# Ledger of designs, part 3: peptides against a protein of PDB entry 7BDX

Target 1, 212 residues: chain A of PDB entry 7BDX
Amino acid sequence: EMGAAACTLLWGVSSSEEVVKAILGGDKALKFFSITGQTMESFVKSLDGDVQELDSDESQFVFALAGIVTNVAAIACGREFLVNSSRVLLDTILQLLGDLKPGQCTKLKVLMLMSLYNVSINLKGLKYISESPGFIPLLWWLLSDPDAEVCLHVLRLVQSVVLEPEVFSKSASEFRSSLPLQRILAMSKSRNPRLQTAAQELLEDLRTLEHN

## One batch from the design tools (peptide; aimed at target 1 A76 R79 L126)

Design b1_p8_4_s1 (made by RFdiffusion4, then SolubleMPNN; from b1_p8_4, 5 letters changed)
Fold by OpenDDE base, seed 2:
Structure b1_p8_4_s1 (fold): chain B 212 residues (1-212), chain C 212 residues (1-212), chain A 8 residues (1-8)
Amino acid sequence: as target 1 above (212 residues)
Amino acid sequence: as target 1 above (212 residues)
Amino acid sequence: SLLEKLFK
């Protein structure tokens, strides 16, 4: 209980840029983010396929960790740190997103996807995650989730790839051949306004790329 | 390990006034400080009398908790919060300082004494802790510690009482009758310059009070 | 379009 409370407070205060800088300016950041990846991995490996998110101290603790990574990745120096010094954590997040089934650990998926999206704001970060083995199949696996928020953050990450010519050109052939167009079209008709808008914008961006 | 790392980061960033305000402005502060007291109490109760500070994750975690309390108490709104809303934690710190033997958990004692000293900067805080049952005997118990840093922070807390006429007048009779004068005189001759100075200043303050 | 940063 105490660990979850402390980590939750750290998550809350990490919404400040100055707090992120203070975390990264210390000599403890490397070890902290290394253990973060291991802890998240241990949690996901402990999940039975049919067990939904437990309202447990452990789940709250892992949510707070994922939230901290997200908030760090929202800051320029935080993205640089993650891409330069914590690549193992990025690899772990990509792996864990692949290990989770549709509908499993929805809130954790959202936080991890938000962190990857923030990393993708940097060209170096986008290159790193998009060149990871199985990245495109992973996107479509995640887009099969029944949760609208998971799908929203997947579409945002897909858009981040599509909007960067240097990255998209390298994966364009695989991307076009495997694109779940019917799924994205269905999302463009969603009752969820945020999901609807994200799907429409992505479809417009894709149409623009086919004409160039 | 992860809990200790998270709490240590929270301790580090809590040196900022804005971070303390952010912690206290949230709805989680009350629960956090309640569990803090319980966790510290559980740790101290688990100590065998002969076991020195273990270089363990648990000890590092408790040090970080005590450090957070100290940093909160260094800020005006933090002192107000502790005195108004977390009196149980103050009572716990006073109790734990009494439960520890001379030379036991030196670093933890220092942090707890620093937090009490910071609380004593507010008249309301000083009144609360000085009116606690057994407060004066506790000061002399702590001053018997062989560690110079423990003794230094005890002397600073004693000085905080002596410098406030409204508080000192209520305890002056008991204070004068039980004052370990020979111990304080010995500290005024210490090889530790900080301890030497603190003992000399306290002796001067006490002499001034006897002439009024 | 500029990507918007996300906080949680």
Scores: peptide ipSAE 0.194, ipTM 0.863, DockQ to the pose 0.117
OpenDDE base, seeds 1, 3, 4, 5: peptide ipSAE 0.185, 0.152, 0.186, 0.184; ipTM 0.865, 0.862, 0.864, 0.864

Design b1_p8_4_s2 (made by RFdiffusion4, then SolubleMPNN; from b1_p8_4, 4 letters changed)
Fold by OpenDDE base, seed 4:
Structure b1_p8_4_s2 (fold): chain B 212 residues (1-212), chain C 212 residues (1-212), chain A 8 residues (1-8)
Amino acid sequence: as target 1 above (212 residues)
Amino acid sequence: as target 1 above (212 residues)
Amino acid sequence: SRLEELFA
């Protein structure tokens, strides 16, 4: 309980750039993010057996950890830290997103996808993530999620890839051959306005790339 | 381990006034400080049996908690929060300082004394602490500590009481009758310059009060 | 970049 409470407070204050700088300026950042990855992995591995109640202390703890990673990645120096010094954490997040089934741990998926999206704002981060083995299949796997928020954040991450020609050119063949176009088209007709807009924007970006 | 790491980061960033405001602005502050007191109490109660290694995760966790309380109390709005909404935590800290023997848990004592000192900067906080049952005997018990830092922070807290006539007048008889004058005089000759100065200042303040 | 950072 106390750990989850402390981590939740840290999550809340991590929305500030100055707090992120303070976190990273300490000698404990590396250890914290190393253990963060391990803790998140342990949680996901425990799910296959027992229905961990969404409201458990453990779940709240892991949500707060994922939230902290997201907020760190929202700041330029935080992205640089993650990409340079915490690559294992990025690998862990990618792995966990693959280990979770569609509809499983929706809130955690959203937070992890937000963190990857934020990392992808940095070209170095985008390259690292997009060059990860199985990245494109992972995106399509995640896009099969029934949750609109999961799908929204997948589409944002896909858009981040599409908007970077140097990255997109390396994966263009795989992207075109495996693109779930019908799924994205269906999302462009969603009643969720955020999902609808994100799907439409991605479709427009893809059309622009096909004419070039 | 992860809880201690998160709490340590929260401790580090809590040195900022803006972070303290952010902690207190959340709906989770009350719960956090409630559990903080319970956690610290549980730790101290566990010491009488097993030599908890100073470097244990549990010790580091409790140190971080005490550090957070200290940093919250260093800020005006944090003092107001503690005095108005977390009195149980203040009571717990006073109790724990009494439950610890001289030379026991020096680092924790220092942090707890720093927190009480910070609370005492507020007249309402000073009144609350000084009106706690056994407060004066507790100060003298703590002043018997072999550690110079513990003694320093006791003297600072004593000085806070002495500098407030409204508070001091209520305890003046007990203070004068039980004052370990020889101990304070010995501290005024300490090789530790901080302890030496604090003891000298307190002796000067006490002399000024006797002539009035 | 058209990308805006997300806070959680």
Scores: peptide ipSAE 0.410, ipTM 0.865, DockQ to the pose 0.119
OpenDDE base, seeds 1, 2, 3, 5: peptide ipSAE 0.408, 0.406, 0.408, 0.407; ipTM 0.866, 0.864, 0.866, 0.865

Design b1_p8_4_s3 (made by RFdiffusion4, then SolubleMPNN; from b1_p8_4, 5 letters changed)
Fold by OpenDDE base, seed 1:
Structure b1_p8_4_s3 (fold): chain B 212 residues (1-212), chain C 212 residues (1-212), chain A 8 residues (1-8)
Amino acid sequence: as target 1 above (212 residues)
Amino acid sequence: as target 1 above (212 residues)
Amino acid sequence: SLLEKLFS
């Protein structure tokens, strides 16, 4: 309980850029983010089934950790830190997103996807995560999720790849050959306005790339 | 380990007034400080002897908690919060300071004394802690500590009482009857400059009060 | 296009 409470407070205050700088300017940041990855991994491995106790101390702890990573990645110096000094954490997040089934740990998936999206704002980060083994299959696996928020953040991450010619050109062949076009088209007709917009924008960006 | 790491980061960033305001402006502050008291109490109760593993995760966790309380109490709104909404935590700190033997958990004592000193800057806080049962005996118990830093912070807390006529007048009889004058005089001859100065200043303040 | 950063 105490650890989860402390981590929740840290998550809340980490929405400030100055707090992120203070976290990263300390000598404990590396250790913290190393243990973060291990803790998140241990949590996911301990899942005996698809049911998550959302209100458990353990769940709240892991959500706070994922939230902290997201908030750090929202800041330029935080992205630099994650991409340069905590690559193992990024690899862990990618692994966990692959290990979780559709509909499993939805809130955690959203937080982790938000963190990866923020990392993708940095070209170095985008290059790193997109060059991860199985990145494209992972995107499609995640896009099969029944949750609209999960799918939204996957589409945003896909858009980040598509908008960067240097990254997209390297994966374009695999991307085009495996693109779940029918699924994205279905999302462009969603009643969820955010999902609808994201799918529509991605389809427009893809059309633009096909004509060039 | 993870909880201790998170708490340590929270401690580090809590040195900022804006972070303290953010912690207190959240809806989780009350729960956090309630569990803080319980955690600190459980730690002290678990001590089987005078030896503290200073590098243990548990010790680091409790130190971070005490540090957070200190940093919160350093700010006006933090003192108001502690005095108005977390009195049980203050009572717990007073109890723990009484439960610990001279030379036991020195670093924790210093942090807790620093927090109480900061609380004493607020007249409401000073009134509250000084009206606690056994407060004067507790000061003398703590002043018997062999550690110069413990004694320094006790002398500062005593000075906070002596400098406030409304508080001192209520306890003046007990204070004068039990004052460890010889101990304070010995501290005024200490090789520790901070302890020497604090003892000398207190002796001067006491002399001023005797002549009025 | 400038990607919008996300906070949680």
Scores: peptide ipSAE 0.283, ipTM 0.859, DockQ to the pose 0.118
OpenDDE base, seeds 2, 3, 4, 5: peptide ipSAE 0.280, 0.280, 0.281, 0.278; ipTM 0.858, 0.859, 0.859, 0.859

Design b1_p8_5 (made by RFdiffusion4)
Pose (drawn by RFdiffusion4):
Structure b1_p8_5 (pose): chain A 212 residues (1-212), chain B 210 residues (1-210), chain P 8 residues (1-8)
Amino acid sequence: as target 1 above (212 residues)
Amino acid sequence: EMGAAACTLLWGVSSSEEVVKAILGGDKALKFFSITGQTMESFVKSLDGDVQELDSDESQFVFALAGIVTNVAAIACGREFLVNSSRVLLDTILQLLGDLKPGQCTKLKVLMLMSLYNVSINLKGLKYISESPGFIPLLWWLLSDPDAEVCLHVLRLVQSVVLEPEVFSKSASEFRSSLPLQRILAMSKSRNPRLQTAAQELLEDLRTLE
Amino acid sequence: LSRPPDSN
């Protein structure tokens, strides 16, 4: 209970750039981010499906961990630190997104997809994520999730890699062969404006790159 | 005059999340949200045989109080703090909405309805408001107000209550059937565009979940 | 097309 309370407080204060710089400056953050991935992996493996039932100081603990990772990656030196020091944590995040079934731990998936988007803002972070093993199959599969907030964060991550045609050119062929054009087109007609324009903007960029 | 000027200044700066977080600790020593409800209750009681005066130092004081409550509830930890610590203030807001006759204190009713909408974004806040005494009769009473801006914010609150699970097993199925569908339909053909669109949106949501 | 700058 005490462990989760401290992680929740750290999640609250990690929204500040000044606090994020202080976390990376203290010579204990490397250990914190290594054991963070182990705790997130342990939490996901412990779930035999079901849902989560807002596990008392268990789910709030991992949510605080993913929330901290997201708030750190939201700061320039934070996403820089993560791609240099905590590449194993990035591997764990990409692995746990594929391991989590659609509709299972939706809040955890959005927090994790938000952190991947933030790390992709860093040039090396974009290279690392896009060059990870089943990255393209993972993207199109996360789009098969019924939750609209998960689909929105998948489209924002796809738009981020698509916005760097140099990195996008390495993952060619499968981007044209396997892309769920129909689902993205359905998302361009959603009554939710943020999801609708995210899919509309991604479709504009996808059609423009195939011709230009 | 001085009290209202300081409250208006606080309403201006309360649009910042950093300021809202700073306000939530101050409620301990000086019961800011406890005495806010008393001041709002005292103001409405003082309008015995009369309606609003406006441009007054007393009118802008309570407007600033309701505006601050709204700006606090607009921040995630603000609406979380209000439903945990300031449930009495939420009771006072819901009570004063019923106590105010139609056409009386229109600006105050709109600001108060905005704060309730914001608190409803929090899961416990939605339960607390929807389970409050006389809540459905209050929605009907507020929709009988001639002012379009008040009707708009009632429909926005009703839309917030209609969306999300609320157990969904006839707990929310009866809430939808008990609404003034005729008035909502009349407001869907309204000449005020903002009101017309809110009633239209709410009607779509009522039909979607039927 | 341009990607977002890596800045705060």

Design b1_p8_5_s1 (made by RFdiffusion4, then SolubleMPNN; from b1_p8_5, 5 letters changed)
Fold by OpenDDE base, seed 2:
Structure b1_p8_5_s1 (fold): chain B 212 residues (1-212), chain C 212 residues (1-212), chain A 8 residues (1-8)
Amino acid sequence: as target 1 above (212 residues)
Amino acid sequence: as target 1 above (212 residues)
Amino acid sequence: LQPPAFVN
């Protein structure tokens, strides 16, 4: 209980750029983000058995950790820190997103996808994530989720790859050969307006790239 | 481990007034400070048996909690919050300071005494603390500690009581009848310059009050 | 692209 309450407060105050800078300027940041990855990994590995109550202290703690990572990645120095000094955490987030089944831990998936999207705003971060083994299959696995919010954040990450020619050119052949076009077309007709818009924009970006 | 790391980061960033305001402006502050008191109490109750390694995760967590309370009490709105909405936490800190033996948990005593001193800067906080049952005997118990840093923070809290006539007049008879004058005189000759100065200043303040 | 976002 106390750990989850403290981590939730740390998450709340990390919505400030100055607080993120204070976290990273200290001598404890490296250790904290190392243990963060291990804690998130241990939690996801524990899910294969019991329906953990979404309101458990452990769930709230892991959500707060993923929220802190997202908020660190929201600023330039935070992205640079993650890509230079916490690559193992990025690798862990990618692996955990692959280990979770469609419909499982929706809130955690959203927070992890938001963190990866924030990292992808840096060219160095986008290169690191997109060159990860199995990245393209992982995007399609995540896009099969029944949750519209998960699918929205997957489409945003896909868009970040597609809009950067230097990154997209390296994976364009694999991307085009495996693209779940029918799924994206179905999302462009969603009743969820955010999902509908994100799918339409991605389809327009893809059409523009086929003509160049 | 992870809880202690998160709480240590929260402690570090709580050295900012804006972060303290953000903690208190949220809907989670009341629950957090309620559980803080319970966690500190559970830790002190566990000490009667094993020499807890001062470097244990549990010790580091409790130190970070006491540090957060101190930093909240460092600002006016934080003192008002503690006195109005977290009186049980103040009562717990006073009780825990009584439960600890001389030489036991020096770092925790220092942090708890610093929090009480910060609260005593508010007249309302000073009244609440000084009117607590057994407060005067508690000050003398704490002043028997072999640690100069503990004794320094006790003398500062005693000075805060002595310098406020409205508060001191209510307890002056008990204070004068129980005052460990020989102990304070010995501290005024300490090799520790901070302890020496604090004891000398308190002796001067007491002499001024005897002539009025 | 949308800018990076904080979460609460």
Scores: peptide ipSAE 0.342, ipTM 0.873, DockQ to the pose 0.125
OpenDDE base, seeds 1, 3, 4, 5: peptide ipSAE 0.338, 0.337, 0.340, 0.336; ipTM 0.874, 0.874, 0.874, 0.873

Design b1_p8_5_s2 (made by RFdiffusion4, then SolubleMPNN; from b1_p8_5, 5 letters changed)
Fold by OpenDDE base, seed 5:
Structure b1_p8_5_s2 (fold): chain B 212 residues (1-212), chain C 212 residues (1-212), chain A 8 residues (1-8)
Amino acid sequence: as target 1 above (212 residues)
Amino acid sequence: as target 1 above (212 residues)
Amino acid sequence: FSPPKFEN
């Protein structure tokens, strides 16, 4: 209980850039983000395959951890820190997104995807995650999720790859050969306006890249 | 482990006034400070009478909690919050200071005494803690501690009472009748310069009150 | 590029 409450407060205050700088300026940041990865991994491994995300203290604790990572990654110095000093955490987030079944731990998936999206805002971060083993298959695995918010954040991460020619050129062959085009086309007709727009924009960006 | 790390980061960033305002402006502050008291109480109750404070994750967690309370109490709105909305926590801190033997959990005692001192900076806070049952006996119990930092913070809290005529007048009879004058005189000759100064100043303030 | 997301 108390650990989840403390972590939740830390998440709330980490919305401030100055708080992120304070977290990173301390001697405890490295240890904190190392244990964060281990804690998130232990939580996901403890989930029995068909048990949905429960509103528990343990779940709330892991949500707060993922929220802190997201807020750190929202700041330029936070992205730099994660990509330079917390690569194992990024690797863990990528692994956990692969370990979770479609529809499982949806809120956690969204937070983890948001953290990866925030990391992808800088070229070094985008290069790091996009060069991860199995990155493109992972995107398609996640895009099979029934949840619209999961799919929205996957589409945004795909768009970050597509909009960076230096990154896209390295994966273009695999990307084109494995693209779940029918799924993206279905999302472009979604009743969810955010998902609909994101899928339409991605399809337009992809068409532009085919004509060049 | 992870709970202690998160709480330690929250302690570190709570040194900022803006972070204290952010903690208090959230919907989770009341719950956090309620559970803080319970957690500190459970920790102190779990201590076997002769076991000294161990450098453990549990100890570090409780230190971080006491540190957060201290930092909240360092800010005007934080003192107001504690005295209005977290009285049970203040009562718990007073109780725990009474439950701990001289020389036991010295670092925790210092942090708790610092929090009470910070609360005593405003008249409402000082009134609240000084009107607590057994407050004066508690001060003398704590002043029997062999630790110079514990004794220093007790002397500062005693000085806060002595410097407020409205508060001192209510307890003046009990205070004068039970004052461990020989102990304070011994502290005024301490090799610790901070303790020496605090004891000298208190003795001067007391002499001034005897002549009025 | 879309602005970074903050979670609370």
Scores: peptide ipSAE 0.042, ipTM 0.846, DockQ to the pose 0.100
OpenDDE base, seeds 1, 2, 3, 4: peptide ipSAE 0.034, 0.035, 0.034, 0.035; ipTM 0.839, 0.842, 0.840, 0.841

Design b1_p8_5_s3 (made by RFdiffusion4, then SolubleMPNN; from b1_p8_5, 5 letters changed)
Fold by OpenDDE base, seed 4:
Structure b1_p8_5_s3 (fold): chain B 212 residues (1-212), chain C 212 residues (1-212), chain A 8 residues (1-8)
Amino acid sequence: as target 1 above (212 residues)
Amino acid sequence: as target 1 above (212 residues)
Amino acid sequence: FKPPPFVN
């Protein structure tokens, strides 16, 4: 209980750039983010047996951890920290997104995908994530999620890849050969306006790349 | 481990007034401070059996909690929050300071005494603390501590009482009858300059009150 | 790129 409460407060205040700088300026940042990855991994590994209630202290704790990572990645120095000093955490997030089934842990997936998107704003971060083994299959696996918010954040991450020629050129063949075009087309007709817009924008970006 | 790390980061960033305002502006502040008191109490109750290593995760966690309370009490809105909405926490801190023996948990005592001193800057806070049952005996018990830093923070809290006529007048008889004058005089000769100064200032304040 | 969101 107390750990989850403290972590939730830390998550809330981490929505400030100055607080993120203060977190990173401390000598404890490296240890914190190292243990963060391990804690998130332990939680996901525990799910295969018992229906962890969404409202459990453990779930709230892991949500707060993922929220903190997202907020750190929201600012330039935070992205630089993650990409330079916490690569194991990025690897863990990618792994956990693969270990979760479609429809499983929706809120956690959203937070983790938001963190990866934020890291992807940095070219170095985007390169690191996109060069991770199985990254393209992982995106399509995640895009099979029934949740519109998960799919939205996947599409945003896909768009980050597509909009960076140096990154996209390395994966272009795999991307084109495995692209779930029918799924993205279906999302462009979604009743969710954010998902609809994100799918349309991605389809437009892809069409622009095929004519070049 | 992870809870202590998160709480330690929260403690570090709570040194900012804006972060304290953000903590208090959340709907989770009341719950956090409620559980904080319970957690600190549970820790102190566990000490009577086993020498909890000073470097344990539990010790670090409780130190961070006490540090957060201190930083909250350092600002006007934080003092108002504690005095209006977290009186149970103040009662708990007073109780824990009584439950600890001289020389026991020095670092925790310092943090708790700093929090009480910060609360005492508010007249409403000073009244609440000083009207707590056994407050004057508690101050003298704490002043028997072998640690100069504990004694320093006790003397600062005593000074807060002495400098407020409305508060001091209510306890003046008990204060005069039980005052460990020889102990304070000994502290005025301390090799610790901060303790020496605090003891001298308090002796001067007391002399001024006897002539009026 | 849209500015990265902070989450609460």
Scores: peptide ipSAE 0.055, ipTM 0.844, DockQ to the pose 0.100
OpenDDE base, seeds 1, 2, 3, 5: peptide ipSAE 0.054, 0.052, 0.052, 0.052; ipTM 0.844, 0.843, 0.845, 0.843

Design b1_p8_5_s4 (made by RFdiffusion4, then SolubleMPNN; from b1_p8_5, 4 letters changed)
Fold by OpenDDE base, seed 4:
Structure b1_p8_5_s4 (fold): chain B 212 residues (1-212), chain C 212 residues (1-212), chain A 8 residues (1-8)
Amino acid sequence: as target 1 above (212 residues)
Amino acid sequence: as target 1 above (212 residues)
Amino acid sequence: LSPPAFVN
């Protein structure tokens, strides 16, 4: 209980750039983010099948941790910190996104995908994530999720790859050969306006790359 | 481990007024401070005699909680919050300061005394603390501590009472009859310059009150 | 790309 309450308050105040700078300016940041990865991994490994207790103190604690990572990645110095000093945490997030089934831990997946998207704003972060083993298959696995918010954040991360020529050129062959085009086309007809727009924009970006 | 790390980071960032306002502006503050009191009480009750594991995760967690309370009490809206909405926490801190023996949990006592001193900056906070049952005996019990920092923060809290006529008038008879004058005089000769100064100032304040 | 976002 108390740990979840403290972590939730830390998450809430981490929505400020100045608070993120204060967290990173201390001597405790490295240890905190190392334990964060281990805690998130332990939680996902404790899940039996598709049953999740969403309102448990443990679940709320792990949601707050993923929220803190997202907020750290929202600023330039936080992205630089994660990519330079907390690569194991990024690798853990990618692994956990692969270990979770479609429809499993939806809120956690959204927060983790938002953290990866924020990291992808920096070319160095985008390179690190996109060069991770199994990254392209992972994106398509995640895009099979029935949840519109999960799919939205996957499409945003795919767009981050597509809009960066240096990253896209390295993965272009695998990307083009495995692209779930019918799934993205179906999302462009979604009743969810955010998902619809993100799928349309990605399809336009892909068309622009085929004509060049 | 992770709870202590999160709470320690929350403590570090709570040294900012804007972070304290953000903590108090959320819907989770009341619950957090309620659990804080319970957690601190459980920790003190778990102590066997004078043996404390100062470097334990549990100890560091409780130190961070006491530090957060101190930082909340450092600002006007935080003092108002504690005195209006978290009186049980203030009562718990007073109780725990009584339950701890001289030389026991020195760092925790310092943080708790700093929180009470910060609350005492407001007349409403000073009234609430000073009107608590056994407050004057508690001050003298704490002043028997061998630690100079504990004694310093007790003297500062005593000074806060002495400098407020409306509070001092209510307790003046008990205060004068029980004042450990020889102990305060000994502290005015301390090799610790902060303790020496605080004891000298308090003795001057007391002399001023005897001549009026 | 949309800017990075804080989450609350």
Scores: peptide ipSAE 0.312, ipTM 0.867, DockQ to the pose 0.125
OpenDDE base, seeds 1, 2, 3, 5: peptide ipSAE 0.310, 0.310, 0.311, 0.309; ipTM 0.867, 0.867, 0.868, 0.867

